Peptides against a protein of PDB entry 3S8F. Designs and how they scored, part 138

Target 1, 157 residues: chain A of PDB entry 3S8F
Amino acid sequence: VLTLFVAVPSLMTAFTVAASLEFAGRLRGGRGLFGWIRALPWDNPAFVAPVLGLLGFIPGGAGGIVNASFTLDYVVHNTAWVPGHFHLQVASLVTLTAMGSLYWLLPNLTGKPISDAQRRLGLAVVWLWFLGMMIMAVGLHWAGLLNVPRRAYIAQV
Target 2, 166 residues: chain B of PDB entry 3S8F
Amino acid sequence: DEHKAHKAILAYEKGWLAFSLAMLFVFIALIAYTLATHTAGVIPAGKLERVDPTTVRQEGPWADPAQAVVQTGPNQYTVYVLAFAFGYQPNPIEVPQGAEIVFKITSPDVIHGFHVEGTNINVEVLPGEVSTVRYTFKRPGEYRIICNQYCGLGHQNMFGTIVVKE

## One batch from the design tools (peptide; made by RFdiffusion4, then SolubleMPNN)

Design b2_p17_2_s2 (from b2_p17_2, 12 letters changed)
Fold by OpenDDE base, seed 2:
Structure b2_p17_2_s2 (fold): chain B 157 residues (1-157), chain C 166 residues (1-166), chain A 17 residues (1-17)
Amino acid sequence: as target 1 above (157 residues)
Amino acid sequence: as target 2 above (166 residues)
Amino acid sequence: MALEAFLLTYARLLELG
């Protein structure tokens, strides 16, 4: 019940962020229903990282609703599903947001912009992290649905 | 210009909020459908039963593992299971195939898990409370019980076995 | 794709219930 109450303002916040992204993209010359997405600064790891975090947070948020449902939680509780959920939330959204924040913060604190090589490396790191996290999360959720237990090193499946 | 920008932001926010609300209703509807049809993991909740974890090993239905399996009807059994650091009793649990089994599980020490592989039996076991699970084993064989709640240094080795006889 | 994944997951949860 409490999680569902938290879900409402969380969704509102998430979609407000999306609205801000749409506005920013349109200010950058993006047009149409999806053209604003392409206009966003995808060459900046400080931008890409948090956005990828948000994308990972979407299935994680849906999973949160599942975990909060009594009947559905019975199926997934203390299975590999649960680690899958919080890896999306923590290791995707929080971690990628932290990474993105560093790509913004360090240049500002040092007064030195990142080199082009550092920028490209940063993009590679962020995208690879996201990809790896999505693979792991999908695997964990799938394993959970196959009744693989959490906190056990063996399973019948 | 600032006013125009503000108005534009509000318009986008309204659109996304509307979408958000729509999606929320979809999710709620899906959950409601699941609950209404009782097709997803609905187990009957028994009455809250409490026990004294300090005496459960000495007195009551959990005290003697040899008497843990009680026939309550022609094809109905109650099994009194203790989850403890670090195992289950009785071990093995022997039950007939096709019988309705009511597991009454409690702990004398700390919180444990009771996860039966190959089944949807998956409950936490709290000291002082009795977890009740009803299940019918359709297939004979051995079913492993796994503790999926961290309970101490021996947690990873805490296993039990249910033997379903033909 | 996200919607499809959600629906498939939901269907699987129903089967396990």
Scores: peptide ipSAE 0.019, ipTM 0.747, DockQ to the pose 0.357
Fold by OpenDDE base, seed 3:
Order: sequence, then C-alpha cells, then structure tokens
Structure b2_p17_2_s2 (fold): chain B 157 residues (1-157), chain C 166 residues (1-166), chain A 17 residues (1-17)
Amino acid sequence: as target 1 above (157 residues)
Amino acid sequence: as target 2 above (166 residues)
Amino acid sequence: MALEAFLLTYARLLELG
C-alpha cells in the first residue's frame, strides 16, 4: 500500500504539466474543452517531441504501478513486459525530450533558425520515432503477458 | 495581467488535480480487478530460507543430483534444483504427471533465473537464498527451463529440461 | 513472434502513412 502512494506525487507533477499545456494552448487562442490542444505549436519539433514523450510516459507510469505491485510483478517480472516498460520511460520520454531539446538548442547555439525543410524533417523524425516506440512497447507488453522471457533469444511465441 | 494568469492556472490545476485523483482510483480499481480475476495460480512468496552457497554443492539436499527428487507424499515431491553458470542440476528433472511439485531452487555462484516455459513458474535465484515454487504438471512432456537473468558469458545457452512422465 | 508482428505492423503503417 505504501508503495502505491508514490503514485500520488507523480500524478501531482503530471497535472501541473498538463495544466501548463492547457494554459499555453488557451493563450494561443484555443477554446473549449479540447480546442486548446489544437492551438499548441504542433509545427515545432522542439515542442512535439517532448509532448509525445509525455504521452508515452502515461501508460509507462501505469506499468510502473504494476511493476511495483508485489502480486502483479510476479506475472510480469523478467518477461518482455519489463523492456516494454523501459522503452516507454526511457526510449520514449527521455529520448524524445532529448531530441526535442536539440531542436531548440542547436538554433540557439548557432544563432541560425532551422529551415522549413529541417523543421518538417524534424517533425517526421519525432512522429516516426513515437509511432515505432508505441508499436514496440505494445508488442513487448503483449509478449510479456504471453510469458515471453526477458534476456532470452528463444520464446514460445 | 499576472494576477489573471495566476487565477487561470489555479483553475486548470484544480481540474487536472481532480482528474489525477480519478486516475489514481482507476489504477487501484484495475489492480483490484486484475487480482480478483487472475489470482488463480499465483505462487505466494514463502518465508525466507537461507543456505550457504559455498557449501551447497558439497553437503545438503542439493549436493547429489541423483537424490534431488524427493517424494514427500503419495502425490507430492520436492525437487532440489541448483542454478549455476551455466546450467541446471539435475538436468533433466524427472517428475510424475499430476503430482504436486515443490521446487527448492538456489545458486552456488551468481543470480540466475528459473523460467519454465508453458508454466507460470518464473523466479529469480539468489545465492544464499532458497526460492520455493509449487506447481502441478497436468500434461506430460518436456518443459524447458530458461535463465532470464543475465549471469555471464554463457547466459544465452543456459537451459534445463523438466521431463514430466505419465 | 512479437518482433515479427512489430516489424510487419510498422512496415504496414509506414506504407499507409
């Protein structure tokens, strides 16, 4: 029970990020319950990348609760489920945040804005990365539930 | 206006806070549901049992693989298994179909995995600690044991076999 | 099998995208 209380501050942190995004979207002219989402700068890979990372991190966080649960962890421990969790946490959030940071940092370091072609390429990269990571994560979690072992080159399925 | 912005932020935070709390309850509910529907076959953790990894190969129930399978009742067996770099002992493990098998697994060297394909048996094996797993094989045949915890250069080749006899 | 499914799905999605 105490272990699950760790989720409380994590969720509190998450809601502040979400609130900030909503506020930003509304400042950009977004209206209604979901209109603020569309108003966010989805044309900027420096924004899109970390946001996609956050989206991937949500199910990863849910998985974290599972992994921290004694009885449920028995089912998933050392199966493909675990690397699935990792790829949502590290390869999605952390990696996409790093990628997004570069799209912000490089123009600032060089003093040159990115070209439109570079921007579009950047968007393609981060979306493809996110898509691939989500497919991989779903596959790994599914495989884990099918008792595919971690750290083994052979599996039943 | 900084004041207006602050109030707006607070309003959004309150909404998302409520959502976060709702999600917390959803997660708890999902856990509860999973436990309620999937508790069958869950192997509870036993009491901590310790063994000296430096002597486990020389003395005690793990020392002789020929005596590793011990009948403890009419339809009940205890199997003393060593996971080591890089294999399992005994290998194969021969047990009868339909019998309740209690695996007592330990390691003389490093941490290993004990994952039995086709079953829900999946435990880590720590030197100095005895892992206890209870299982009944309903189908005869061969079940592969896989090490799913990296244990060294030969990890990828570390396999065992359980042979279930009719 | 999971890897194969992943690769095939990814390839299919790329094709459709």
Scores: peptide ipSAE 0.013, ipTM 0.761, DockQ to the pose 0.031
Fold by OpenDDE base, seed 5:
Structure b2_p17_2_s2 (fold): chain B 157 residues (1-157), chain C 166 residues (1-166), chain A 17 residues (1-17)
Amino acid sequence: as target 1 above (157 residues)
Amino acid sequence: as target 2 above (166 residues)
Amino acid sequence: MALEAFLLTYARLLELG
């Protein structure tokens, strides 16, 4: 009940953020149905990090609804699926948002802008983190579907 | 200028909110469809049954491992299982192939898991509650019981065995 | 489609269990 109750506000929040991104992209010269996406500042790790976090959060959120379903939860409960869900929510969205926040916050606090080298390194870190999280999350979800138990060092598979 | 910007933002928000609502309905519909068409594999929840965890080892159907497997019909058995720190009782659990087995599982101490490899049996075992699971083993052999709920220092080594006889 | 595939996979696994 609680998860489903929170799901609606969360979706609304997610899509309001998307609306803001579309508006920003169009202000930056993006046109068409998807052209605004390309117009967003993909060269800024402070932007890229939380956006990638949001992208990872989408399947995680869908998984949350599954986990909250009585019948569907029986399939995935206490399997590797659950930590897969956690890593999408915490290790992707929360962590990437924190990383992105630091890329914005530190330059503003110190008064020193990040160098181009630091910017490029930041982008590499964020993208590599996202890629790693996606690989791990897919693996954990897959393992969970194969009935690999959570909190056990052994598996049948 | 601010007013124009505000109107533009509202327009995009309205569009995305509409999309959000549409997607919500799609998700609900998909869940409903799945639940309506794919329920055959769902193990129905049993009636909530309570037991005193402080006496379950001394008296009642869980007290004697030798009497844990009870034949209730020609091809039906009830197995009274204790999950405890750190193992299962009885161990091994011996049941015949093809029989309907009703597991009644409880704990005398802390919360444990009861996950049987090679099956869809996967339940949490709470002290004071009886978990009921129905299953029919179609293949003979040994099935390992795994605790998938952290229960202390010996959690990682907490295993049991179900032996399915021909 | 992804959600559908996901739900169908879950349902199938539940039936096979």
Scores: peptide ipSAE 0.019, ipTM 0.749, DockQ to the pose 0.378; fails the geometry check
Fold by OpenDDE base, seed 4:
Structure b2_p17_2_s2 (fold): chain B 157 residues (1-157), chain C 166 residues (1-166), chain A 17 residues (1-17)
Amino acid sequence: as target 1 above (157 residues)
Amino acid sequence: as target 2 above (166 residues)
Amino acid sequence: MALEAFLLTYARLLELG
């Protein structure tokens, strides 16, 4: 139970970011409970990438709680579940945030805005990355639940 | 404008933090439920058995593979298993079908895994600590033990076998 | 959806445990 308190700072951070997104969406004219989401700048890869990272982080964070649970960790520890968790946390959130940062930082540093073609390509890249990561992560978690071991080239399921 | 923005952000943060706390309690409740209903056979970390990894091969219940399987009662056995670079002993481990088996697993060298295919037995094996797991094999046959914790160059080939006899 | 997925996973883990 005490281990779950390790999740508190992470949850606080995640929901603080969510609060910032809600604020931004409402500033952009979004109304109602969900209208602020639609109002967010989904045409900007610098925005979309880290948001998709956050979306991947949600199941990853939930998995983190599972991994932190003594009894539940017994089931998933050193199975394919663990790499699934890592790919959601690192290869999704961190990587997509890095991608988003680059889409903002490079134009800012160079003083040259990205072209519309580059913007569209950027959107395609981050969405495809997210989709691929979700497929892989789901597969790894599923394999983990089927008791496929981590760090082994063979498994009986 | 900045002051208004800060107030607005604060309001949203308060709402989301409240939600976060609520979710935290939900998760705690779920964990509490799991602990209340599914802790049978789980040994708390505070009661973890310790052993000297430098002498475990020379003295004690792990020293002789021929004496590794000990009958402790009617249809009850304790099996003292060593995980080492790169294998298990005894190998094979022979146990009766339907018997309650208590595995006592430790390592003389580095951290290993003890993952038994076809079962829910999956524990890390740390030098100086004894991992304990209880299991009853319902089906006779051979069960492969896999090391799922990287332990060196031979890790990928580190296997053992449990033979369950009728 | 994430909560539902978590609950379903949790249920599965309980089944496996």
Scores: peptide ipSAE 0.018, ipTM 0.775, DockQ to the pose 0.391

Design b2_p17_2_s3 (from b2_p17_2, 11 letters changed)
Fold by OpenDDE base, seed 4:
Order: sequence, then C-alpha cells, then structure tokens
Structure b2_p17_2_s3 (fold): chain B 157 residues (1-157), chain C 166 residues (1-166), chain A 17 residues (1-17)
Amino acid sequence: as target 1 above (157 residues)
Amino acid sequence: as target 2 above (166 residues)
Amino acid sequence: TILEEFLLTYAKLLELG
C-alpha cells in the first residue's frame, strides 16, 4: 500500500506537465477540448521528441504501478514484461528527451539554426523511434504476460 | 498577464489532477481485482525465512537431495530446492499429480531465478533467503525450470526438471 | 486488431492465471 503511494507524486508531476502543455496550446490559439493539442509546435523536433517520450511514459508509468504491486509483480517479475517496461522508461522518455534536448542545444551552441532539411529529418527520426519503441514495448509486455522469461534464449511460447 | 495565466494553469491542473486521480483509482481497482482472484502462492511480507548459505549444503533440509521431497500430510509435500551455479537440486524433482507442493528454494552461492514453464512459479532465489511457493500440478509430465536471473558464465544453460507423476 | 488481441489475451490470462 505504501509503495503504491509513490504513484501519487508521480501522477501529480505528470498532470502538471500536461497542464503546461494545455496552457501552451491554448496560448497558441488552440480551443476546445482537444484543439490545444493541434496548436502545439509539432513542426519542431525539439518539442516533439520529449512529448513523444511523455506519451510513451504513460503506459510505462502504469507498468510502474504494476511492477510495484506485490501481487502483480509476482506475475511479471523477470519476464519479458520487465524489459518492456524500462524500454518505455529509458529508451522512450529519457532517450527521446535527450534527442529533443540535442535539437535545441546544438543550434544554440553553434549559433546556427537547423536547416529545414535537418528539421524534417529530425522529425522523421523521433517519430520512427517512437513507433518502433511502442511496437517493441507492446511485444515485450505481451510476451511477458505469456510467461516468456527474461534473460533466456528459449521460452515455452 | 501572469496572474491570469496562473489562474488558467491552476484550472488546467485541477482538471488533470482529477484525471490522474481517476486513473489512480483504476489502477488500484485492477490491483484489487488481481489480489482477489490471484492470491495463491503469495507469501505474507512478514514471513520471510532466512538460512545460512555457507552451511545450507552441509546441514538442514537442503543438504540431501534424496530427502528433498518431504510428505507433510495427505497429498501435501514440501520440496527443498537448491538453485546453484549452475543447476538445481534435486534434479529431477519428482512430485505426485494433484498434490499440494510447497517449494522451499534457496541458494548456496549467488542470486538465481526459479521459473517453471507451464506454471506461474517464478521467483528470485537469494542466498540467505528462502523463497516459498505453493503450487498444485494438475497435469502430469515434465516441467522445465529456467534461471531467469543472471548468475554467471553458465547462466544460459542453467536448467532443471520437475517430473509430475500420475 | 493487435490491440484487441492484446486485451483479450490479457483478460484471458487474468482469468486463467
């Protein structure tokens, strides 16, 4: 029970970030329940990358609650589920945030803005990364639920 | 201005807070459901059993693989299993079909895994700690034990077998 | 769909696990 209380501050952090995004979108002219999303700067890989990381982090966070649960962890521990979880956490959120940070940092360090071609390439990279990571994560979680062991070259399924 | 922006942000935060709390309760509900339906083999946190890994091979219930399977009652057995680098003992583990089996698993050396294919038996095995799992095999046959915790050079080849007899 | 199959599998595993 106490372990699950860790979910509270984590969710609070998540909703504050979400609130900031909504506010930003609405400041950019977005209206309605979802219009603010479209108004966000989706043409900037420095923005898109960390946001995609956050999106990947949502199921990862849910998995965190699962992994922290005594009863549920019994089911998923040391199965393919676990790699699925931290590929969402590390290879999605952290990595994409790092990518996004790089897209912001390098232009500032060099004093040169990224070209349009570089921007488009950056967008392609982060979207493809996200897509691939989501596919991999779903596969790993699914395999884990099917009792595929972690750190084994063979499995029942 | 900043004041208006602050109030707007607060409103959004309240909305997202409500959503987050709703999701929290959803997750708690899922956990509660799992707890209600999947409690078999769960060990109470306050019942941790300890053992000396330096002597577990020489004395005690794990010392003799031939005496590892102990009948504790009608259709009830306790099996004392050692996970070691790199295998399990006894191997094979022979138990009757339909019997309630309590596995007592420990390690004399490093951390191992005890993953029984075809079952929900999946625990880490720590030196100095006894892992307890309760299970009833409904189907006769052979069940492979897999080490799913890295334990050294021979980790990938560390397997055991449970033979369930009719 | 993949999502439906996943959800169905998950539901099944919860019931049969």
Scores: peptide ipSAE 0.018, ipTM 0.775, DockQ to the pose 0.198
Fold by OpenDDE base, seed 3:
Structure b2_p17_2_s3 (fold): chain B 157 residues (1-157), chain C 166 residues (1-166), chain A 17 residues (1-17)
Amino acid sequence: as target 1 above (157 residues)
Amino acid sequence: as target 2 above (166 residues)
Amino acid sequence: TILEEFLLTYAKLLELG
């Protein structure tokens, strides 16, 4: 029980970020329960990338709770489940945040805005990255539940 | 203007915090449900059993692979297994079908994995510690042991076999 | 569907636990 309470501050932080996104969307003219989402700057890869990272981080966080559970960890430990968790936490959130940061940083460092072509390419990159990561993560988690071992080139299934 | 913005942010934060608390309870409930419905094969935490990795090969129950399988009762066996770079001993491990097997696994060198395909046996093996796993093989045949913890250059080829006899 | 297969697999694992 005490171990699970460690998740409370993280959840509070995560939902505070969500609150910030809602506030931002509403400032941009979004209305209603979900209209604020559409109002967010989805045409900017510097925004889209970290947001997609956050979306991937949600199931990853849930997996973190599973991995931290003594009983449940026995089921998933050193199976493909663990790499699946990593790819959501590191290869999704951290990597996409880094990518998004780059899309913001480079224009600011050079003093030149990115071209429309570069912007569109950036959007394609981050969405494709997210899609690939989600497919792989689902596959790894699924394989893990089927007892596919981690750090092995061979499996029963 | 700044104060208005701050107040608005606080309002949204309060709403999302309430949601976060609700989700916390949902997660706890889901975990509880999973544990309640999926309890088979769970190995409870026990007392830590220690062994000297520097002498485990020379003396004690792991020293002789020929004596690794010990009958402890009717249809009950203890198997003393060493995971080492890069293999397992004894290999193969021969046990009867339907018998309750207690695996006592340790390592003389580095950390290894002990993952038995077709079973829920999956533990890390630490030098100086004894991993205990209880399992009953219902089907005869060969079960492959896979090392799922990186242990060196030969890690990928580190396999063992459990032979379950009728 | 793939989702159905996943859910069925998960359900099966839970039932066997």
Scores: peptide ipSAE 0.016, ipTM 0.779, DockQ to the pose 0.176
Fold by OpenDDE base, seed 5:
Structure b2_p17_2_s3 (fold): chain B 157 residues (1-157), chain C 166 residues (1-166), chain A 17 residues (1-17)
Amino acid sequence: as target 1 above (157 residues)
Amino acid sequence: as target 2 above (166 residues)
Amino acid sequence: TILEEFLLTYAKLLELG
């Protein structure tokens, strides 16, 4: 009940953010249905990190609805599926948002802009983090669907 | 100007909100489709049954492991299982192949898991509550019971066995 | 497709019961 209660506000928030991104992209010269995406500042880790977090949150959110379903939850409950869901929500969205926030906050706190090398390193960090997290999440969800138990070191598969 | 920008933002928001609502319905439809077409193997929730965890080891159907397997019909059995720190009783659980087995599982101490490998049996076991699971083993052999709920220092070694006899 | 794979896997899990 709680999950379903917050599902609508969460979706509204997510797509409001998407709307803001579209607006920003179009202001930056992006045109067409998807051209605005390319126009976004993908060279800024402070931007890329939370956006990647949002992308990871999409399947995680869908999984949340599955987990909240009485019948579907029986399939996935206390399997590796659940940690997979957690890592999409916390280790992807929350963590990447925090990382992105730091890329903005630290330069402003110190009064010193990040160097180009630091910027590139930041981009590498957030992309590698996202990639690794997606691999792990897919693996955990897959394992869960194969009935691999949560909180156990052994499984038949 | 501010007004123009505001209108532009609202236009994009309307579009994305519409998309959001559409996707919500798609997700609901997918869930509904899954439930409608894939009902086999779903174990319905049983009746909520309570038991005193402080006396369950001393009296009642869980007290004697030798009496844990009760034949209730020609091809029906009820198995009274205790999940405790750190194991299961009876262990092994011996049941016939092809028989309808009703597991009545409870705990005398803390919350445990009851996950039977090779099956869709996967329930949490709460002290004071009886978990009821119905299953028919089609294949003979040994099925391992795994605790998938952290229950203490010995959690990782908490295993049981169901032996299905021909 | 990923959806098809999911549905097929889900169906297999249900058959365990």
Scores: peptide ipSAE 0.019, ipTM 0.762, DockQ to the pose 0.352
Fold by OpenDDE base, seed 1:
Structure b2_p17_2_s3 (fold): chain B 157 residues (1-157), chain C 166 residues (1-166), chain A 17 residues (1-17)
Amino acid sequence: as target 1 above (157 residues)
Amino acid sequence: as target 2 above (166 residues)
Amino acid sequence: TILEEFLLTYAKLLELG
């Protein structure tokens, strides 16, 4: 159970980022418990992408705690649960953060702002990516709980 | 304004940190509750047992597949299983229905998996270590053993069978 | 719903151990 305390630094980091988002949203005019969320720049793929990554990281992080549990890991280890977990962590958070970074970095490096069409396309890409990742992740976790093995092309279910 | 902004940021951070700690405790509590109420299928970890992977094929209980199934009691058996590149021995593993089976699994070469379909048996098999799993088959039939740990070019075809006889 | 089925499956798995 002591291993679960390894999650503390990650949680601290995650919620510090959340705090920054709340602060930013409130600076942009958001008020109330949830109004700050709406006030965030959801029209910017450079912002949306990493935020969606963070959202995917939430269940992934929770799953990480499960995976780190000696007893619970017995249930999920080397099942489809595991790839479901790291697809949330890597293919969601890391990848979307990279995508978002590109939407910020390239315009700055080239000195040319992205067009409105490029912006809209970018938004579509990151949202679709996120949706796909969530569907796949849920499926993999579900399959894992049904004892679908990892690294095998065949399963009972 | 800078000072005010700093204070505001700290306030939000403190709030979210408090929330994070609360969630941590919730997770721990949920895990504890789950373990306390749903432990019927949990196989406790056994004592660490070591073997020499370089000699396990030549001597000891894993050396002869024909003698791999050992009756240790009236309705108790120990099965010495080797996971190797790329298969299992003995294959098939034949055991009686309703008997308590203790699987002693090791590898002479690389890390393998031992996943038995239709059961909660799912362990990694490390060279030099013995994985111990206790299980009772309630239903007769064939149970497929799947390697769920990458072990080389033939990994995808590495299967075994447990035959449970009435 | 798929969510309900997931939760029910999870609950069953927990009960079965």
Scores: peptide ipSAE 0.015, ipTM 0.781, DockQ to the pose 0.173

